# Ledger of designs, part 27: peptides against a protein of PDB entry 4N78

Target 1, 186 residues: chain A of PDB entry 4N78
Amino acid sequence: HFQVICRLLGYQGIAVVMEELLKVVKSLLQGTILQYVKTLMEVMPKICRLPRHEYGSPGILEFFHHQLKDIVEYAELKTVCFQNLREVGNAILFCLLIEQSLSLEEVCDLLHAAPFQNILPRVHVKEGERLDAKMKRLESKYAPLHLVPLIERLGTPQQIAIAREGDLLTKERLCCGLSMFEVILT
Target 2, 155 residues: chain B of PDB entry 4N78
Amino acid sequence: MAELQMLLEEEIPGGRRALFDSYTNLERVADYCENNYIQSADKQRALEETKAYTTQSLASVAYLINTLANNVLQMLDIQASQLRRMESSINHISQTVDIHKEKVARREIGILTTNKNTSRTHKIIAPANLERPVRYIRKPIDYTILDDIGHGVKW

## One batch from the design tools (peptide; made by RFdiffusion4, then SolubleMPNN)

Design b1_p10_2_s4 (from b1_p10_2 with T2V T4P)
Fold by OpenDDE base, seed 3:
Structure b1_p10_2_s4 (fold): chain B 186 residues (1-186), chain C 155 residues (1-155), chain A 10 residues (1-10)
Amino acid sequence: as target 1 above (186 residues)
Amino acid sequence: as target 2 above (155 residues)
Amino acid sequence: PVLPTFQPPP
């Protein structure tokens, strides 16, 4: 589903959706969630000391559960605050999955374009074979497929310009060093 | 352009008219040959004359058809070339627009990106000193402060 | 060779 969404929206559509999601998340965090957090902080026990470690994990958990029992049982917290937190979480997950899907699409595009851009894969050298000879053979095999040099030789000036721009756009991808998710987390 | 116009307006219509006229002429020649053969005392001579007209007619029609066909083919070639030029122009414009749109889109999404840096995970510093267990005094929590937030659940 | 257009007999 996310792959289809990425293909449908493209870079521009993804940008718009992410911007709107960020606005929604910001609104939720600065609005309802912040208000609940402030209220909860006001009603939070002022003195909550760590129980002795000798009580073990169950005893410590019981202690904190008892201290926070009234907060946990607060109905509005479960219905409104937790729902808003779920919405924020879903938005974050959505952004993450979109970025991952986009990265996969970009990698596929790069792989498909590689033979036409003089980007050769690393060749496995078996024992007794010279790496240089194998690479030279590979280069010779794919030399006729180099698109930009071919168009530069046979194409019109306008076609050459378009080919160069297309080549650049093909090479430059977000997956090469950019992350949207890190921006979402800040 | 001038050549295409001549083909469309003069040569091809002219060739079609010539073929039509040839049809009418062939009927006249056929009638002539038939009558000549019937009326002639020398049937052999009449037959030879008919053969000559037949050969000439066939050659003439073949020539007219060939000329017309070549003119039509030439017209089609010129039109095909014009269409290819138009297609090339449209493709160029389309590609230019697409590249521009892509650049704009990339700039927009680029604003939402940062360099992949492995940010150091902030270590949660646990307080070193285990505070002595203080007897937990339950303080009643007043939730009435939350009544104005949300759907106002009156407890 | 330009083949002459067929002319009907007079």
Scores: peptide ipSAE 0.033, ipTM 0.657, DockQ to the pose 0.005
Fold by OpenDDE base, seed 2:
Structure b1_p10_2_s4 (fold): chain B 186 residues (1-186), chain C 155 residues (1-155), chain A 10 residues (1-10)
Amino acid sequence: as target 1 above (186 residues)
Amino acid sequence: as target 2 above (155 residues)
Amino acid sequence: PVLPTFQPPP
């Protein structure tokens, strides 16, 4: 599903969605969640000493339940605050999955374009084979497919310009060095 | 432009009219030959005259058809060339627009990105040999760095 | 070879 979304939205669509999600998350964090956190901090017991271990696990649990009774009974916490946190979580998850899907798509594009851009895969050389000979063979095999040199030789100036720009755009991808998700986490 | 116009407005219509006129003339010639043969005391001479007219008529029609056909072919070639030029122009504009849109989109999404923290260990092994005029060896982008990013299908 | 134009009989 996320792959389809990435394909449908493209870079522009993804940017718009991400910006809007960031706004929503910011609004939730700075607004409702912050308010609840402040309230919770105010009602938090100032002195919560660890009960004696002699009370056992049930007794300790009851103790904490009693100390946090006001917090647990805070109805708005369960309904509004947790819902907002869920929304934030979903937004973060969405951003993560979109970025991952986009990265996969970009990698696929790069792989598909590689033969046309003089990008040769690292050939695993079996023991005893000369790496150089294999690489030369591969270079020779794919040389006719190099798009930019081909167009530079046969194309019009306009076609050459477009080919060069297209080549550059094909090579430059977010997955090569940029992260959106890291921005979201900051 | 002038050549195409001449073909469309003058040469091809003119050729069509000429063929039509030729048809009418052929009928007249046929009638003449028939009557001449019937009325002539010298049947052999009349036959030879008919043969001459037949040969001339066939040659004329062949010429007219050939000329018209060539003009039509020329017209089609010119039109095909014009269409190809238009197609090329449209494609160029389309590609230019697409590239522009892509650049804009990339700028927009770029604002939402930060540099990936490259762990210190993966030194981009720049090939050490600084010295020789490195022909623009398009450094193959090693995409294997991305193998660890995402749930790639381990083939 | 230019083929002759058709001339009607006299």
Scores: peptide ipSAE 0.032, ipTM 0.671, DockQ to the pose 0.005
Fold by OpenDDE base, seed 1:
Structure b1_p10_2_s4 (fold): chain B 186 residues (1-186), chain C 155 residues (1-155), chain A 10 residues (1-10)
Amino acid sequence: as target 1 above (186 residues)
Amino acid sequence: as target 2 above (155 residues)
Amino acid sequence: PVLPTFQPPP
């Protein structure tokens, strides 16, 4: 599903969606969640010492339950705050999945373009074959497919310019060095 | 452009008119040949004259049709060439626009990205022999870095 | 050879 979304939206659509999601997340974090966190900090016991281990696990649990009674009984925390946190979480996950799907699409594009851009895959060398010889053979095999040099030789100046720009755009993909998710996490 | 205009405005209409005139002339020639044969005391001579006119008429019509056809074909070829040039221009513009749109889109999404801290994994051990002009072997982009990301989403 | 345009008999 995310792959289809990525294909449908393209870079522009993805950018718009991501920007809007970031705005929503920012709004939730700086608004309602922040307010609830502040409220929670106010109701937090000033001194919450670890109870003595002698009380055992049940006693310790009861102790913390008592100390946090006001927090646990805060109904809005369970309904509104946690819902907002879920929304933030969903937004983050959505962004992650979109980025992953986009990366996969970009990789596929790069792989498809590779023979035309003089990008050769690492060839598995059988025992006894020289890697260099095999690579040279492969290079020679795909040399006629190099699009930019071909157009430079046969094309008009305008076609050459477009081919070069297209080649650059094809090579420069987000997956090669850029991450959106890292920005979302900051 | 001048050649196409000449074909459209002068040569082809002129050829059509000539063909029409030829039709009218052929009718006159036919009438003449018929009357000449009937009135002539020397039927053999009249027949030979009719044969000569028939041959000439057929040759003339064939020539007119051929000339007209060639002019029409030439016209169509010129028009086809113009159409191809126009198509090429449109394609060029379209590609330019698409590239521009793509650049804009990439800039927009690029604002939402940061450089991946690619931990320089393994030092590409440059083979020691520096001297041969290292043909810029474009280092294959190690796409394996993405292999770890793709394994999780079997959807 | 441009075939002469058919001239009608006089």
Scores: peptide ipSAE 0.031, ipTM 0.667, DockQ to the pose 0.005
Fold by OpenDDE base, seed 5:
Structure b1_p10_2_s4 (fold): chain B 186 residues (1-186), chain C 155 residues (1-155), chain A 10 residues (1-10)
Amino acid sequence: as target 1 above (186 residues)
Amino acid sequence: as target 2 above (155 residues)
Amino acid sequence: PVLPTFQPPP
């Protein structure tokens, strides 16, 4: 699903969605969540001492339940605050998954473009074959597919410019060194 | 453009009219030949004259058709060439627009990105300083990073 | 060869 979304939206669509999600997250964090946190801080027991171990696990639990009674009984915490936190979490996960999916798409694009850009994979050399010879053979095999040199030779100046620009855009991808998710976490 | 216009407005219509006129003339010639043959005391001469007119008529029609056909073909060739040029221009514009859109999109999404910090440091340290968008240093794309991403089709 | 323009007989 995320792959389809990435394909459909493209960079622009993804950017828009991410920006909107960030706005939503910001609004949730600075608005409702912050207010609830402030309220919780006000009602939080000032002194919460560890009960004596003699009370046992049930007694300790009851003690903390009593100390936190006001917080536990705060119905809006469960219904609103936790829901908002869930929404924030979902937004973060969504961003992560989109980025991952986008990265996969970009990798696929790079792989598809590689033969046309003189980017050759490292070939596994079987025992006894010279790596250099195989690489040369591979280079020779794909040499006619090198798009930019081909267009430079046969194309108009305008076509050459477009080809070079397209080649550059194809090579420069987010997955090569950029992360959106890290920005979201900051 | 002038040649195409001349073909479309003058030569081809003129050729068509000439063919039509030729048809009318042919009918007149036929009538003439028929009447001449009937009225002529020398039937052989009349026949020879008819034969001559027939040959001339056929030659003329053939010429007119050939000329018209060539003009039409020339017109079509010119139009085809013009269409190809237009197509090329449209494609160029389209590609330029697409590249521009892509650049804009990349700038937009780029605002939402930061450099991948390889530092395995577990601590989600909220980077205090909005690190300036690190200038995209065109580092050679190390595709080896992709080796670990995806089920490497063992070729 | 300029194919003679078919001139109708006078």
Scores: peptide ipSAE 0.036, ipTM 0.662, DockQ to the pose 0.005

Design b1_p10_3_s1 (from b1_p10_3, 4 letters changed)
Fold by OpenDDE base, seed 1:
Structure b1_p10_3_s1 (fold): chain B 186 residues (1-186), chain C 155 residues (1-155), chain A 10 residues (1-10)
Amino acid sequence: as target 1 above (186 residues)
Amino acid sequence: as target 2 above (155 residues)
Amino acid sequence: ESPLNLSRTF
């Protein structure tokens, strides 16, 4: 699904969605969540010491339940605060999955373009074969596919310009060195 | 452009008119041949004359048709060439627009990106002293180890 | 001379 979304939206659509999601997240964090956190901090017991281990797990649980009774019984925490936190979490996950999907799409594009851009993978060499010789043969074999040099030889100035720009745009992808998710986390 | 216009406005319509006129002329020739054959004392001569006119008429019509056909073909070739040029122009514009849109989109999404922290792969410096593989001895987890860690509430 | 106006031949 995320792959399809990435393909449909493209960079522009993704940017718009991400920006809007960030706004929503910011609104949730600075608004309702912050308010509830402040309230929780106020209601939080000033002294919450670990009970003695001698009370066992049930006793410790009861102790904390008693100390946090007011918090646990605060219905709005579950219905509003936790819901908002879930929404934030979902938004973060959405952003992550979008970025991952986009990265996969970009990698695929790069791989598809590679033969046309004189980017050849390292080939397996059998025993006795020289890697360099094999690579040179491959380079020669695929040389006619190199788009930019081909257009430079045969194309109009306009076509050459377009080909160069297209080549550059194809090579420069977000996955090569940029992260959206890191921005979202900051 | 001028050649196409000439073909469309003058040569092809002219050729069509010429064919139409030839029809009328052929009718006149037929009438003449018929009357000449009827009135002529020398039927053989009249017949040969009719054959000559028939041959000439066929040749004339064939010429007119051929000329018109060639003009139409030329017209179509010019139009086809124009269409190809238009297609090329449209494609160029389309590509330019697409590149522009892509650049804009990339700028927009770029604002939402930061450089990936390439974790410098710290060269795992192999410790100089290869610690002897300490045989993993499964020690049971002593859960009591943490029992003394914590300020128990002194009731 | 043809008494009739015929077009050019091939």
Scores: peptide ipSAE 0.016, ipTM 0.776, DockQ to the pose 0.005; fails the geometry check
Fold by OpenDDE base, seed 4:
Structure b1_p10_3_s1 (fold): chain B 186 residues (1-186), chain C 155 residues (1-155), chain A 10 residues (1-10)
Amino acid sequence: as target 1 above (186 residues)
Amino acid sequence: as target 2 above (155 residues)
Amino acid sequence: ESPLNLSRTF
């Protein structure tokens, strides 16, 4: 689904969706969640000492359950605050999955374009084969497919310009060095 | 442009008219041959003349048809070439627009991106004493422990 | 000889 969304929306559509999601997340964080966090901070036990480790994990858990009973029983915390946190979480996950899906699409595009752009994969060299010779052979094999040089030789000035711009746009992808998800986390 | 116009307005219509006129002429030739054969004392000669006129008439019609056909083919070739040029022009415009749209889209999404921080993975300094891999005894996961956890429908 | 105007032969 996310791959289809990425294909359908493209860069522009993804940008719009991400921007709107950021607005929603910001609204949730600065609004309802912040208010509940402030309230929770006010009702938090002022003194909560760590129980002795001798009580074991169950005893420690019961201790904290008892200390936080009033907070845990606060109905609005579950229905509103936790729901908003889930929404924020879902938004974050959505952004992550969109970025991952977009990266996959971009990688596929790069791989498909590679033979036409003189981008050759590193070939596994068997024992006794020279990497240089194999690479040279590969270069020679794909040389006729190099689009920009081909158009520069055969095309009109306008075609050459378009080809160069297209080549550049094909090479430059977000997955090469940019992250949207990191921006969302900040 | 001028050649196509000449083909469309003059040569092809002219060729069609010529074929029509040829039809009328053939009728006259036929009438002549019939009358000549009836009136001639030498029927053999009249027949040979008729054969000659028939051959000439067929050749003339064939020539007219061939000429017209060639003109039509030429017209079609010119039109096909024009269409290819138009297609090329449209494609160039389309590509230019697409590139522009892509650049705009990239600017928009670019605002929402930052450089990937290659987090220098802190070299997890492997503790000097590699604890001998305790033979992982795969204890079967008892999934029944989870049977009471969650809103699953107890069948 | 009837001068019937016939088109060119190819």
Scores: peptide ipSAE 0.017, ipTM 0.775, DockQ to the pose 0.005
Fold by OpenDDE base, seed 3:
Structure b1_p10_3_s1 (fold): chain B 186 residues (1-186), chain C 155 residues (1-155), chain A 10 residues (1-10)
Amino acid sequence: as target 1 above (186 residues)
Amino acid sequence: as target 2 above (155 residues)
Amino acid sequence: ESPLNLSRTF
């Protein structure tokens, strides 16, 4: 689904969705969640000392349950606050999965374009074979597929310009060095 | 442009008229040959003359058809060339617009990005095993696969 | 001398 969303929206659509999600998250954090956190801080026991270990695990649990009774009984915490936190969590996960899906699409594009851009994979060399000789053979094999040089030789000035720009846009991808998710976390 | 205009306005209409006129002339030739054969004392000679006229008539019609056909083909080739040039121009504009849109989109999304600290060289791990091009099996999109993901909306 | 206006073939 996320791959399909990435393909459908493209860079522009993804940007818009991410911006709106950030607004929603900000609204939830600074609004409802902040209010609940403030309320929780007010009802939080000012002094919560560790009970004696002699009470055992059940006694210690009961102690903390009693100390946090007001929080546990706060019904809106479960229904509203936790729901808002789930929404924020879902938004974060959505952003992460979108970025991952986008990166996969970009990598696929790079791989598909590679033979046309003189980007050749490292060839496995068997024992006794010269890497250089294999690479030269590979280069010679794919040389006719190099798009920009081909268009520079045969194309119009306008076609050459478009080819160069297209080549650049193909090489420059977010996955090469940029992260959206890191911005969301900040 | 001048050649196309000449073909459309003069050569092709002229060829069509010539072919039509040829039809009328052929009818006259046929009438002549029939009458000549009936009236001639030397039937053999009349027959040979008819054969000669028939051959000439067929050759003439063939020539007219060939000329007209060639002119039509030439016209179509010129028009096809014009259409190809127009298509090329439209494609150029379209590509320019697409590149521009892409640049704008990249700027917009770029605002939402920061440099990755760890050069995670996504090692494009070339799958060691060239997975045989798995026949693209159109797997229907299972929309239920996400039903269990997230707790924001209970479906 | 064709009495009929046959276009000269070629």
Scores: peptide ipSAE 0.019, ipTM 0.768, DockQ to the pose 0.005
Fold by OpenDDE base, seed 2:
Parts: sequence; C-alpha cells; structure tokens
Structure b1_p10_3_s1 (fold): chain B 186 residues (1-186), chain C 155 residues (1-155), chain A 10 residues (1-10)
Amino acid sequence: as target 1 above (186 residues)
Amino acid sequence: as target 2 above (155 residues)
Amino acid sequence: ESPLNLSRTF
C-alpha cells in the first residue's frame, strides 16, 4: 500500500501529506497531550516511595495501584489522551513507512537507470580472472546505452539540455543522503 | 510552405482537371478512329492510325496518373514531416514542463529533509559464530525476581 | 499535328 501511495503521490504529494501530518502532530502535542501531561504531573503523588519488599510483588502492585487510582480511573486519559497518542504514533509510523517505500522506489529507479548512466555494478570475479578486464568489457558492452553521450552526438541543443537535466534528476535522489524521518523526530 | 501550397492549390487540382479533360478527349479520339475506319478506302492504314492513337492515349493517361500520384505522395510527405516537427516541439515543451515540475516538487520535499547522520555505527562485526537462532520460547515473566532489588530490602 | 489535344507521353 505504501509503495502505491508513493507512486501515486510522487514527491509533491508526499511533501503535502507530510506537511499536513506535521501540523496535526504539532497540534496534538502542543494542545491536548500537553494539557493532559500537565494535569497528570499535578496530580501525581509527590512522594511515591518503594514499599517494603516484605509486601511481595502483589502487595507492591496493589500499593502503586492505590497511589495511582485517581489517574487510572481518569476516563478521559484512556479515551482522549491515549487516542491522541495513538494518532501521533500512527503518524510517525506512516512517515517512516512512506520514507522507506520512497527509498525503495528511488533505489529501483537508480538501478533501472544505471546501465544508461554508465553506472556499472562491481562484477564478481572468479579465481584467476582480472577484475579490470571484466570491467572494461562490461563498460564496452554498455557504452552504446549511455544516453547523455548518445544525445550529445546525435541530438539537438535542446535535446541535449533536456537529457542532461534528466540525467541529473535521475542521479539526485533523496535516498542518497537525505532523510525525512529524522526531521519528523526532531 | 511554398511547395506545399503549390501542390495543394495548383498541381494536384490541375492534375485532376487534366485527367478529366483527358477522359473527354479520349472519347473524341475513339469516335474519330471509328469514323475514320468506316470512311477510309484503305482499311489497313486506318487501323494503323487507330493503333497509334491508342498507344498515345494510353501513354498520356499513364503519364497524367503518375504525375498526379507523385504530387499527392509529395504532398503527404511534406505534411508528415510537418507533423513530426510539431510533435517534436510539443514533446520538447512537455519534457521541459515536467522537468520544471519535478524540480519544484523536489524543492518542496527537500525542505522536509535533513542530511542523514552517518553515525559511524561501529560495523556490527557479525560474530564469527552465528549463534543458532534460539527459538523464542515465551516464558511468563516472574515479577518476584525484582522483590530483592529495591530500597526496601532489609537483608 | 494531330487534330486532337493529347497530353505528353513519357
């Protein structure tokens, strides 16, 4: 699903969605969640010491349950605050999954374009074979597919300009050095 | 442009008219040959004249058809070339617009990005001995294990 | 000259 979303929205659509999600998250954090956190801090027991170990785990649990009873029974905490936290969590996950999906699409694009851009994978060399000789052979094999040099030889000035721009746009992808998710976490 | 215009306005219409006129003229030739043969005392001579007119008529029609056909083909070739040039121009504009849109989109999404922190994550050197994946056995959490760790432990 | 107007041949 996320791959399809990335394909449908493209960079523009993803940017818009991410901006809106950030606004929503900001609104939730600075609004409702902040208010509940402040309230919870106010009602939190000022002194909550560990009970004696003689009470055992059940007794200790009961102790904390009693100390936090008012907080646990606060209905709005479950229905509103936790819901807002779920929404924030979902937004974070959405952003993560979108970035991952986008990165996969970009990598696929780079791989598909590679033969046309003189980007050759490192070939596996069997024992006794020279890597350089294999690479040269591979370069020679794919040389006719190099789009920009081909258009520079055969194309009009306008076509050459477009080819160069297209080549640059193909090479420059977000996955090469940029992260959206890191911005969301800050 | 001038050549196409000449073909459309003069050569092709002219060729069509010539063919039409030729049709009418051929009918006259046929009538002439028939009458000449009937009236002539020398039937052999009249026949030879008819053969000559027939040959000339066929050659004339063939020439007119060929000329017209060539003019039509030339017209179509010129038009096809014009269409190809227009297509190329449209494609160029389309590609330019697409590139521009892509650049704009990239700027917008770029604002929402930061440089990947290449944290020198220590190469997790895969331990030489891949520990066999221990099958995760869900053991119940024994909470009593923590009973002796707290500030309340009086030894 | 033939009495009839014929187009030129090849």
Scores: peptide ipSAE 0.016, ipTM 0.780, DockQ to the pose 0.005; fails the geometry check

